Peptides against a protein of PDB entry 5FRP. Designs and how they scored, part 16

Target 1, 225 residues: chain A of PDB entry 5FRP
Amino acid sequence: VEWTESIPQIIATREDISKELNQALAKTFIDSDPRVRRTSVMIFNKVPVTEIWKNITNKAIYTSLLHLAREKHKEVRELCINTMAKFYSNSLNEIERTYQNKEIWEIIDTIPSTLYNLYYINDLNINEQVDSVIFEYLLPFEPDNDKRVHRLLTVLSHFDKKAFTSFFAFNARQIKISFAISKYIDFSKFLNNQESMSSSQGPIVMNKYNQTLQWLASGLSDSTK

## One batch from the design tools (peptide; aimed at target 1 R173)

Design b2_p13_4_s2 (made by RFdiffusion4, then SolubleMPNN; from b2_p13_4, 10 letters changed)
Fold by OpenDDE base, seed 4:
Structure b2_p13_4_s2 (fold): chain B 225 residues (1-225), chain A 13 residues (1-13)
Amino acid sequence: as target 1 above (225 residues)
Amino acid sequence: NEYEESLKKFLEL
């Protein structure tokens, strides 16, 4: 009986400790030291998603995580973008939507929109990273058509207007890239044939090949910046 | 739990 009576106090104490920990953790996300912010973001990478959802209940932590996607410190920003995308994907795969976690899901469901909105910064490095995390985490390869469509609809269901615009722009760019790659392959095949290269069309195809390469290369971030 | 302990260590609490 005494032990049973102590359980609520222990639970309350644990809840209090958990609350204090959550509050302390929330402060680390806004710390002036980028190393502290980085380490805080890494929690979402190192701790299983199920444990994160169970133990991190302060909404401010999730909101702060999303805000770091736009911070000035490049390394922390890049880490945050990867982390939040991965966390989103893992959450979709492993976390059931319940009444209790609804408020956190409302924040997590904005991750795709948050990421797509980064395209408006018009930074090539950011764009490349966003492209990467979209393919890796938001819209990963899924052979099951129903699952793939469901994932797509889930991602789109919480988009703001700007995210939709970016999404369509991204898709349009992907189509263009795909087309360019196809042409690149065709041109490469042509140029690898010595007879074709020696033809009157050789120089023309070479020029088109170079233009295609230049266009493809221009879409890549300058690794030196 | 192990998670809480890890968080405490992380936060230097």
Scores: peptide ipSAE 0.068, ipTM 0.758, DockQ to the pose 0.014
OpenDDE base, seeds 1, 2, 3, 5: peptide ipSAE 0.062, 0.045, 0.058, 0.052; ipTM 0.763, 0.754, 0.756, 0.756

Design b2_p13_4_s3 (made by RFdiffusion4, then SolubleMPNN; from b2_p13_4, 10 letters changed)
Fold by OpenDDE base, seed 1:
Structure b2_p13_4_s3 (fold): chain B 225 residues (1-225), chain A 13 residues (1-13)
Amino acid sequence: as target 1 above (225 residues)
Amino acid sequence: DEYEKSLENFLKL
């Protein structure tokens, strides 16, 4: 009987400790020191997704994580973008949707929209990073058609209007890039043939080749910045 | 590092 009476207190104490820790953690995401914010984001990379969902119950932490994608500190921002994309993918794969975690899922489901909205910043480094995490984590290659479609629909189902616009623009750009790469290859093959180079079309193809390269290069971030 | 360890420990508890 005595131990049974202690159980509620122990549970309450653990809940209180958990609540306090969640509150403390929530504060670290908005700390003025970028090192503290970085360390907080790293938790999502080091701890298994199942343990995060179990122990991080304060929705403000997840909201704050998403906000760091637009923070001024470059290193923290870049880390956050990779972290949230990976966390989204892992959550989709490993976490079931329940009534208890619904509020957290409502936040996590906005990660794709949050990422696609970063294209409006018009920063080449950010764009490149977002491109990378989309292919790696949001819309990875999936040979199973049903799974691929389901993932796509899941990602799109929570898009805001801006994210949809960005999504369509992104896809249109990818098609253009693919076409440009194909032309680059064709021009390269032509220019590697001595007979073709000596033809009247040689100089014309060389010009088109250079234009194609310049266009492709203009879409890439400066690795020195 | 200590903060990170403390957070990791918290999440493992």
Scores: peptide ipSAE 0.182, ipTM 0.853, DockQ to the pose 0.015
OpenDDE base, seeds 2, 3, 4, 5: peptide ipSAE 0.166, 0.161, 0.000, 0.151; ipTM 0.846, 0.840, 0.386, 0.837

Design b2_p13_4_s4 (made by RFdiffusion4, then SolubleMPNN; from b2_p13_4, 9 letters changed)
Fold by OpenDDE base, seed 4:
Structure b2_p13_4_s4 (fold): chain B 225 residues (1-225), chain A 13 residues (1-13)
Amino acid sequence: as target 1 above (225 residues)
Amino acid sequence: SEFEKSLKEFLEL
């Protein structure tokens, strides 16, 4: 009987400790030292998503994580962008939506918009990173059409107007690249045919080929900078 | 918990 009476106290004590840890962690995300902020972000990378959701109940921590995506310190920002994208994906895959975690989900569901809004900074390095995490974590390769559509709808369901604009712009770039690559292949095949090169279309195709190469080179160079 | 252990490790506590 005495042991049973101690269980609530132990649970309460654990809750208190958890609250203290949450408060301490919340402070580290806003610390003036970038190294401390980096370490805080790394917790989200190293701790399983299920444990994060279980133990981090202070919504301010999640909000603070999202804010780091726009901070000035490059290393912390880059880490944060990767971390939040991965965390979003893992959360979608592993965390059930309940009444108890609704407030946290409301924050996490803004991650896609937060990432797409980074395109408005107009920084090539940021754009490249955002492109990367979108393909890796937000909209990963999924051969199952139903799963892919469901993920897409989930991502889009919380978009603001700016995020939609960025999304369409991104897709437009991909279409252009794909088209250019396709044309490059076609031109290369044409150029390898001597009879085609001797035709009246030869010089025209060569010119288009060169233009395509220049465009591809420019696009690739921008992505590598 | 794994969380607490990780937190302590990262915070060097």
Scores: peptide ipSAE 0.182, ipTM 0.868, DockQ to the pose 0.014
OpenDDE base, seeds 1, 2, 3, 5: peptide ipSAE 0.035, 0.141, 0.154, 0.176; ipTM 0.655, 0.837, 0.851, 0.868

Design b2_p13_5 (made by RFdiffusion4)
Pose (drawn by RFdiffusion4):
Structure b2_p13_5 (pose): chain A 225 residues (1-225), chain P 13 residues (1-13)
Amino acid sequence: as target 1 above (225 residues)
Amino acid sequence: SLNDYFENLLENL
């Protein structure tokens, strides 16, 4: 851990080495101890994306980084998901393509598909995290009308069938959810004024709204929240 | 549940 903690500054201060470091981090990214794996993925977080793209070039680093996204260990998996997504975003907003760096890009480009494939594991927390992460770094809410789409296509550019089916299923669920929140408000407004304390639908509508709110809360990690 | 509905969507696709 002590050794792994020092790399970001070294990489940030010297290009003298990209050989031994690439040789070492590869082992550091698959070590038995999760502390070192965390401290390893923290490199992609602490040192700027450009210096990563310049200094570390070994194929195994990125594959291990993305591989850990499906790991049992939680603290490593979450930081991994967040990191490789913010990295994917920054890895397009700063670094262009040439004839030689494309060799590793096929990994950076399969990041969104890998991210969308996490939904298939069916974990509330992970689904929530991927949800949060995608709209934070991948498909941002800014800044304009045209580029969102221009990049949306680039995100969709490298998908497997599963990534598409899940990309669309996420969208198919959006309408049903909208049809829910809209009715949620249409039912929640029932308390604006006295419509039926026990009249028209008092004994029935309360237990439609009260039971309907559970449907939206069934997808969240903490439904009691 | 919302999770079952989402699973069904995936199976259908």

Design b2_p13_5_s1 (made by RFdiffusion4, then SolubleMPNN; from b2_p13_5, 7 letters changed)
Fold by OpenDDE base, seed 4:
Structure b2_p13_5_s1 (fold): chain B 225 residues (1-225), chain A 13 residues (1-13)
Amino acid sequence: as target 1 above (225 residues)
Amino acid sequence: SLMEEFQKILEEL
């Protein structure tokens, strides 16, 4: 019987700790020191998604997380972009939508739009990262067609107009990239054939190959920047 | 754990 009386206290203590944690995190996410902000983001990266949803109930924290996607500090921004994409994916996979968590889901559901809107910054590094997290977390490989379609629809269902535009542009780019890669392969095969290289078409194909490579390379950020 | 990560944040404050 005594243990039953301790349960409310334990719960209350946990609630108190949770409240303090939420208050503290709300502050640390907007701290002037990028290291503090970085560490704040790391919580979402390292802690299981189920525990995050259970213990972080202040919606301002999630909003602040999303805001850091546009952070000026490169390291914090990059971490945030990766973290929020992963968190989104994990949430979709592991967190049920309930009445209690509806408000948080309303924020989390904007993550795809937030990410796709980063393309409008026109930064190659950001674009590459967004591309990466989209393929890894937002629209990952899924062999089940129904699940894949469901995920896609989920991602798109909360897009703003800008995100849709970006999405279509991205897809168009992907198609072009795929085509370019296919051509690259064909050209490479041609170039590896000595007889073909010695033909009158050799220089022409070589030129097209180089153009294709240049186009592909132009989409990549300078690793030195 | 969440608490461990939070503690790290506090150490950076």
Scores: peptide ipSAE 0.152, ipTM 0.846, DockQ to the pose 0.015
OpenDDE base, seeds 1, 2, 3, 5: peptide ipSAE 0.139, 0.137, 0.152, 0.136; ipTM 0.839, 0.838, 0.844, 0.837

Design b2_p13_5_s2 (made by RFdiffusion4, then SolubleMPNN; from b2_p13_5, 7 letters changed)
Fold by OpenDDE base, seed 4:
Structure b2_p13_5_s2 (fold): chain B 225 residues (1-225), chain A 13 residues (1-13)
Amino acid sequence: as target 1 above (225 residues)
Amino acid sequence: SLMEEFKKILEEL
């Protein structure tokens, strides 16, 4: 019987701790020091998604997390983009939608739109990162067609107009990339054939190959920047 | 746990 009386206190203590934690995190996410902001983001990387949803109830924290996607500090921004994408994916996989968590889900559901809107910054590094997290977390490989479609619809269902536009542009680019890769393979096969290289078409194909490579390379950021 | 991670974070601040 005594242990039952301790349960409310334990719960209350946990609630108090949770409140303090939420208050502290809300502050650290907006701290002027990028290291503090970075560390705040790391919580979402290190703590299981279920525990995050359980213990972080202040919606301002999630809003602040999303805001950091546009952070000027490169390291913080990059971490945030990766973190929020992963968190989104994990949330979709592990967190049920309930009445209690509805407000948080309303924020989390904007993550895809937030990410796709980053393309409008026209920064190659950001674009590459967004591309990466989309493939890894937002629209990951899924062999089950129904699940894949469901995920896609979930991602799209909360898009703003700009995100849709970006999405279509991205898809168009993907198609082009796929086509270019296919051509690259064909060209590579051609180039590996000595007889073909010695033909009158050799220089023409080589030129097209180089153009294709240049196009592919132009989509990549300069690693030195 | 979340608290443990938060503590670690605070220690790094």
Scores: peptide ipSAE 0.168, ipTM 0.854, DockQ to the pose 0.014
OpenDDE base, seeds 1, 2, 3, 5: peptide ipSAE 0.168, 0.160, 0.167, 0.026; ipTM 0.852, 0.849, 0.854, 0.689; seed 2 fails the geometry check

Design b2_p13_5_s3 (made by RFdiffusion4, then SolubleMPNN; from b2_p13_5, 7 letters changed)
Fold by OpenDDE base, seed 3:
Structure b2_p13_5_s3 (fold): chain B 225 residues (1-225), chain A 13 residues (1-13)
Amino acid sequence: as target 1 above (225 residues)
Amino acid sequence: SLLEEFKKILEEL
């Protein structure tokens, strides 16, 4: 019977710890020291998504996380961009939408829009990072068409106008790259065929090949600038 | 755990 009386105290202690933790994290996310902010972001990387959703209930923490994507400190910003994208993906995969977590989901659902809006900063390093996290976390490779479409619709469902614009621009770029790669492969196959190389079409194909390479190189160079 | 990570933050403060 004596052990039963200790359970409420343990639960109360845990609740108290949770409250104190939320209050402390809310402060550390906006701390003037970038090292403190960095460490705060790392919690979202090191702690399982289910435990984060369970224990971090202060909305301000999630809002602050999203805000750090535009931080001046490069290291913190880069960490934040990766962290929030991964957290979004993990949340979609592991966290159910309930009435209790609705308000947090309203914030998390803005992560895709937040990321796509970073393209307007017009920074090549940021653009590259955003491209990477989109492919890795937001719109990962999914062989199942229904799942892929569902994920896409989920990502788009909370876009603002600017995010849509950047999304279409990004997709247009991807289509162009895919087309260029496809043509490169076709040209390479053609070039490997001796009969095709000896044909009247040989020089024409070579010219197109060179144009494709130049375009790819220019696209890559623009990504390196 | 979240608590362990928080302790690390406190150590850096």
Scores: peptide ipSAE 0.180, ipTM 0.850, DockQ to the pose 0.014
OpenDDE base, seeds 1, 2, 4, 5: peptide ipSAE 0.180, 0.062, 0.184, 0.057; ipTM 0.847, 0.745, 0.852, 0.742; seeds 1, 2, 4, 5 fail the geometry check

Design b2_p13_5_s4 (made by RFdiffusion4, then SolubleMPNN; from b2_p13_5, 7 letters changed)
Fold by OpenDDE base, seed 3:
Structure b2_p13_5_s4 (fold): chain B 225 residues (1-225), chain A 13 residues (1-13)
Amino acid sequence: as target 1 above (225 residues)
Amino acid sequence: SLMEEFKEILEKL
């Protein structure tokens, strides 16, 4: 009987400890020292997604993580962008949507919009990183059409107007890049053939090749207008 | 573990 009476106290103590840890972690995400903020973000990389969802229950932590995407400190920002994209993908794959975790999902579902909105900062390094995490984590290559469409719809379902605009711009750029790469390959094959180069088409193809290279070089630098 | 990471953070606070 005595051990049964201790169980509520133990549960209460565990709940108190969990609350204290969540409160402490929430403070570290907004700490003035970038090293502390970095360490906080690293938890999301080191701890399995299932354990994070189980133990990190303070929604302010997740909100703060998303805010760090616009962090002034470059290293923390870059880490945060990669971390939140990966965390989003892992969450979609491993975490079931329940009534209990609904409030956290409401925040996590805004990660794609948060990332696409970074294009409006008009920073080349940020744009490149966002491009990278989109390909790697948000919209990865998926051979199954149904899964690919489902993922796409999931990503788009929580977009704001600005995110949609960025998404369309990004896709337009991807199509153009793909087309340019295809042309580049064709041009390269043509240029490697000496007989083709000696033809009247040689100079024309060379010019188109150079234009394609210039466009690719600029497009990699092109701020999504 | 998650607890180890939390401990590390708490030690830096």
Scores: peptide ipSAE 0.044, ipTM 0.763, DockQ to the pose 0.014
OpenDDE base, seeds 1, 2, 4, 5: peptide ipSAE 0.019, 0.019, 0.033, 0.018; ipTM 0.598, 0.586, 0.742, 0.580; seeds 1, 4 fail the geometry check

Design b2_p13_6 (made by RFdiffusion4)
Pose (drawn by RFdiffusion4):
Structure b2_p13_6 (pose): chain A 225 residues (1-225), chain P 13 residues (1-13)
Amino acid sequence: as target 1 above (225 residues)
Amino acid sequence: SFSEILAAGPWTF
């Protein structure tokens, strides 16, 4: 851990080495101890994306980084998901493509599909995290009308069938959710004024809204929240 | 929150 903690500054201060470091971090990214694996992925977080792209070039680093996204260990997996997504975003907003660096890009480009494939594991927390992460770094809410799409295609550019089916299923759910929140408000407004304390639908509508709110809360990690 | 809205409801994949 002590050794792994020093790399970001070294990489940030010297290009003298890209050989031994690439040789070592590969082992550091698959170590038995999760602390070192965390401290390893923290490199992609602490040191700027450009210096990563310049200094570390070994194929195994990126594959291990993305590989850990499916890991049992939680603290590593979450930081991994967040990191490789913010990295994917920054890895397009700063670094162009040439004849030689494309060799590794096929990994940076399979990041969204890998991210979308996490939904298939069916974990509430992970689904929540990928949800949060995608719209934070991948498909941002800014800044304009045209580039969102221009990049949206680039995100969709490298998908497997699963990524597409899940990409679309996430969208097919959106309408059903909208049809829910809209009725949720249409039912929640029932308390604007006295419509039926026990009249028209008092004994029935309360137990439609009260039971309907559970449907939306069934997908969240903490439904009691 | 927005993320929670995205995660709302049953999931099918």

Design b2_p13_6_s1 (made by RFdiffusion4, then SolubleMPNN; from b2_p13_6, 4 letters changed)
Fold by OpenDDE base, seed 2:
Structure b2_p13_6_s1 (fold): chain B 225 residues (1-225), chain A 13 residues (1-13)
Amino acid sequence: as target 1 above (225 residues)
Amino acid sequence: SFSEILSMGPKEF
């Protein structure tokens, strides 16, 4: 743990990390101690993306990072999912594709598929986290249409079949959620009017309101878990 | 399940 905690400082101060250090770092991502794995993932959060790409040249590190997305340890997994999504976005924005970094990009380009494939675990907490990182890092709001399209195409360009399926399912869900929210608002407005609530439609709308709430709630993770 | 959520059409609102 202590050794791994020192790595961000080493990366920040040195122009070139030795092969040996890269090999040692690669081992920390697969360490049996989740604290070591956590600390290793944190390197990607503490060190600027440009310095990561410059100094971390061992492909095994990046591959291992991506594998931690399916880790059993919840905290490490959650950290990893957020970290890889952010790292992907930052890499797209700041790192040029070169011949020298091609092999690393081949790994990094699989991050979107890796994330979308997490939906198949069928865990509400994971789903919520994946939803969040998609909106925050993979497909963030961008007012420029050309930039949005370019980002979308970039994200989709390396999708496997399962990721595509998840992508379409995700979008379909978003439409449904949007519709449900709209209905929730309409029902709420209706029920907040005393005349409407006292009408023959009052009980009917109340029932629909409750059904809508239940449906919306069913898609949310238990924040206590 | 995610699949169930995806399959849950808006019940007739």
Scores: peptide ipSAE 0.005, ipTM 0.429, DockQ to the pose 0.120
OpenDDE base, seeds 1, 3, 4, 5: peptide ipSAE 0.006, 0.000, 0.006, 0.000; ipTM 0.450, 0.395, 0.370, 0.417; seeds 1, 4 fail the geometry check

Design b2_p13_6_s2 (made by RFdiffusion4, then SolubleMPNN; from b2_p13_6, 5 letters changed)
Fold by OpenDDE base, seed 3:
Structure b2_p13_6_s2 (fold): chain B 225 residues (1-225), chain A 13 residues (1-13)
Amino acid sequence: as target 1 above (225 residues)
Amino acid sequence: SFAEILSMGPKEF
């Protein structure tokens, strides 16, 4: 009888502790020290996705995470972009949509839009990172056609207008890159043949090769910056 | 535990 009477108090105490913990954690995401913000983001990398969804119930934490994708501190921003993309993918794979977690899912479902909207900053380093996380986490290679289409539709279903525009621009760029790489290979093969290189077409192909290389390089971030 | 991971962050700094 005494044990049964203590259960409501234990439950109430645990809920209170959980709420206080969530409130304290929410403050760390907006801390002035970038090291504190970094550590907060790292929680999403160190803790299993299922445990995060169970224990982090304050929606402000998730909103704050998404906001860090545009913060000034480069290291924290880069970490955040990778973290949120991975978290999105893991959540899609492991977390069921329920009435209880609906409000959190409404935030998480905006991650694709948040990422695609980063292209409007027009920063080559950010663009490269966004390209990477799209292929790694948002739209990974999936050999099953139905699964691939389902993932694509899931990602697109929550896009804002700007994200759609960015998506189409991204795809168009990928086609152009693919074409340029194909031409680069063709030109390289031609120039590797001594007879071809000594022909009247040699100088023309060399020029096209250099132009293609320059174009490809211009789309890459400066690793020194 | 989740609590341990959260507690380690502030202690390292």
Scores: peptide ipSAE 0.010, ipTM 0.541, DockQ to the pose 0.019
OpenDDE base, seeds 1, 2, 4, 5: peptide ipSAE 0.008, 0.007, 0.006, 0.007; ipTM 0.465, 0.407, 0.341, 0.367; seeds 1, 4 fail the geometry check

Design b2_p13_6_s3 (made by RFdiffusion4, then SolubleMPNN; from b2_p13_6, 6 letters changed)
Fold by OpenDDE base, seed 4:
Structure b2_p13_6_s3 (fold): chain B 225 residues (1-225), chain A 13 residues (1-13)
Amino acid sequence: as target 1 above (225 residues)
Amino acid sequence: SFSELRSMGPKEF
């Protein structure tokens, strides 16, 4: 743990990290202690993306990071998912694609697929997190249309078949959610009017309102679990 | 159980 905690400072202060250090760091991602794995993931959050790309040259580290997205330890997994999504976005924004970094980019370009493939676990907590990181990091709001399209195409260009399926399912779900929210608002407006509530439609709208709420709630994770 | 997360292949939608 302590050794791994020192790595961010070493990366920040040294221009060249030895091959041996990279190899040692790679082992920390697969350590039996979840605290070590957590600390290893945190390197990607504590060190600027440019310095990571410069100093972390062992592809096994990046591959191992991606594997932690399916970590059994909840905290490590959640941290990893956020970290890799952010790292992907930062890399797209700040790192040029060169011949020298091609092998690392080949791994990093699989982050979108890795994330979208988490939907197949069919866990509401994971789904919620993946939804969040998609909107925050993977496909963030971009007011420039060309940049937005370019980002989208970049994300999709490395999708496997399963990731594409998840992507379409995600989008379809978003449309359904949007529709449900719209209906919720309409029903709420109706029910907030005393005259409307007292009408023959009152009970009918109340039932539809409740159904809409139940549907919306069913897609939310229980924060207590 | 998250113990199976590593082994869970993609379920078909």
Scores: peptide ipSAE 0.016, ipTM 0.540, DockQ to the pose 0.064
OpenDDE base, seeds 1, 2, 3, 5: peptide ipSAE 0.014, 0.014, 0.013, 0.011; ipTM 0.531, 0.537, 0.527, 0.532; seeds 1, 2 fail the geometry check

Design b2_p13_6_s4 (made by RFdiffusion4, then SolubleMPNN; from b2_p13_6, 4 letters changed)
Fold by OpenDDE base, seed 3:
Structure b2_p13_6_s4 (fold): chain B 225 residues (1-225), chain A 13 residues (1-13)
Amino acid sequence: as target 1 above (225 residues)
Amino acid sequence: SFSEILSMGPREF
């Protein structure tokens, strides 16, 4: 743990981390102690993306980071998912594609697939987190159409078949959720009107309102679990 | 369920 905690400072002070240090760091990502693994993931949060790309040259580190997205330890997994999504976004924004970093980019370009493949675990907490990181980091709101399309194409360009399937499923779900929310609002407005509520349609709309709520709630994770 | 959404074939846009 202590050694891994020192790595951000080492990266910040050294222009080139030795092969041996990279190899040692790679081992921390697969350490049996979840605290060590957590600390290793935190390197990607504490160190600027440019410095990471410059100093962390061992492919195994990046591969191991991606593997932690399916880790059994909840805290490490959640941290990893957020970290890798953010790292992907920052890399796209700040790191140029060169011949020298091509091999690392080949790994980083799989982050979107790695994330979308988490939907196949069929865990509501994981699904919620993946949804969140998609909106925050992978496909953030971009008012410029060209930039938005470019980002989308970049994300999709390295999808495996499973990720594409998940992507389409995700989008279909979003459309359904949007529709359900719209209906929820309409029904709420209707029910908040006393005249409408007292009409013959009142009970019908109340039933539809409840059905809509139940449907929306069924897609949400239990925050207590 | 996600599985249900996955079973929704590509709607021919």
Scores: peptide ipSAE 0.010, ipTM 0.475, DockQ to the pose 0.074
OpenDDE base, seeds 1, 2, 4, 5: peptide ipSAE 0.007, 0.007, 0.009, 0.006; ipTM 0.466, 0.469, 0.377, 0.447; seed 5 fails the geometry check

Design b2_p13_7 (made by RFdiffusion4)
Pose (drawn by RFdiffusion4):
Parts: C-alpha cells; sequence; structure tokens
Structure b2_p13_7 (pose): chain A 225 residues (1-225), chain P 13 residues (1-13)
C-alpha cells in the first residue's frame, strides 16, 4: 500500500519510467489484498487523465480496472464504477485519436456497455450507482442540444446486444415510471382539500396511493427511505 | 415490480 500510494506523484513528476511501473501496477491491480487494489484504482482518480494516458500503457491495467467492477468486494467495486466512468468522460473530453493510441481505446470504448451490463446482476445499490454514475459522467445533462446526441452516439457506438437491450429496457421503464409519478401527484394532490375523508374513494383511494408508492420504492435499495 | 431486470427479460422474450 505504501508503495502504491506513491505512484500518482511520481507519474505526475517523472516520465522517466513507463516500463517498470506498467509491469508493477499490473500485479498491484490483481493483488489479494483489496487495500492495494483500491489504492491502485485511486491512481485513475488522483492523477489527471492525460498523464494516465501518457504514462501507463499496459493492456492489463485497464482490463483489470474494468474487471474489478464486477467484484464481490463492495468498496472496491463502487470506487471502480465511479472512477472508470468519470475516466471515460474525461478520456474523451481531452484525448484525441491517432494511429497508435487506438490500440487501447477498444477498452475505454467498451466502458459504457460494461456499465450497462451491471444492471443484469440485479442489485439495488449497484443499479442505483450505475444510474447515478451514467448521468453524471457519461450522458451528462449539459451543455447543449447537439453534442449530447453527438456523444450519445459515441457512447452507443460500442455496445453488445445486452447493452442495447438494457439501454432500451431502461427507456421502456421510463414511460411506465412517468405514468406513475404523474398519478402519484394526481393522487397526492388529494390532500390539497377535503375530497373524501371517507366519501367517494376515502376507503379505497388511500390504499391505492399508499400501495402505489411501494411500487416505485420497490426498485430502491432502501425502500423504507 | 419496478425491477429493471424484469423489463429486460420481457424484451428478450
Amino acid sequence: as target 1 above (225 residues)
Amino acid sequence: SNELFEYIEELEE
């Protein structure tokens, strides 16, 4: 851990080495101890994306980084998901493509599909995290009308069938959710004024709204929240 | 349920 903690500054201060470091971090990314794996992925977080792209070039680093996204260990997996997504975003907003660096890009480009494939594991926390992460770094809410799409295609550019099916299923659920929140408000407004304390639908509508709110809360990690 | 996985299964079917 002590050794792994020092790399970001070294990479940030010297290009003298890209050989031994690439040789070592590969082992550091698959170590038995999760502390070192965390401290390893923290590199992609602490040192700027450009210096990563310049200094570390070994194929195994990126594959291990993305590989850990499916890991049992939680603290490593979450930081991994967040990191490789923010990295994917920054890895397009700063670094162009040439004849030589494309060799590794096929990994950086399969990041969204890998991210979308996490939904298939069917974990509430993970689904929530991928949800949060995608709209934070991948498909941002800014800044304009045209580029969102221009990049949206680039995100969709490298998908497997699962990534598409899930990409669309996420969208198919959006309408049904909208049809829910709209009715949720249409039912929640029932308390604006006295419509039926026990009149028209008092004994029935309360237990439609009260039971309907559970449907939306069934997909969240903490439904009691 | 609001589980995204069920929607994925439906589309795959």

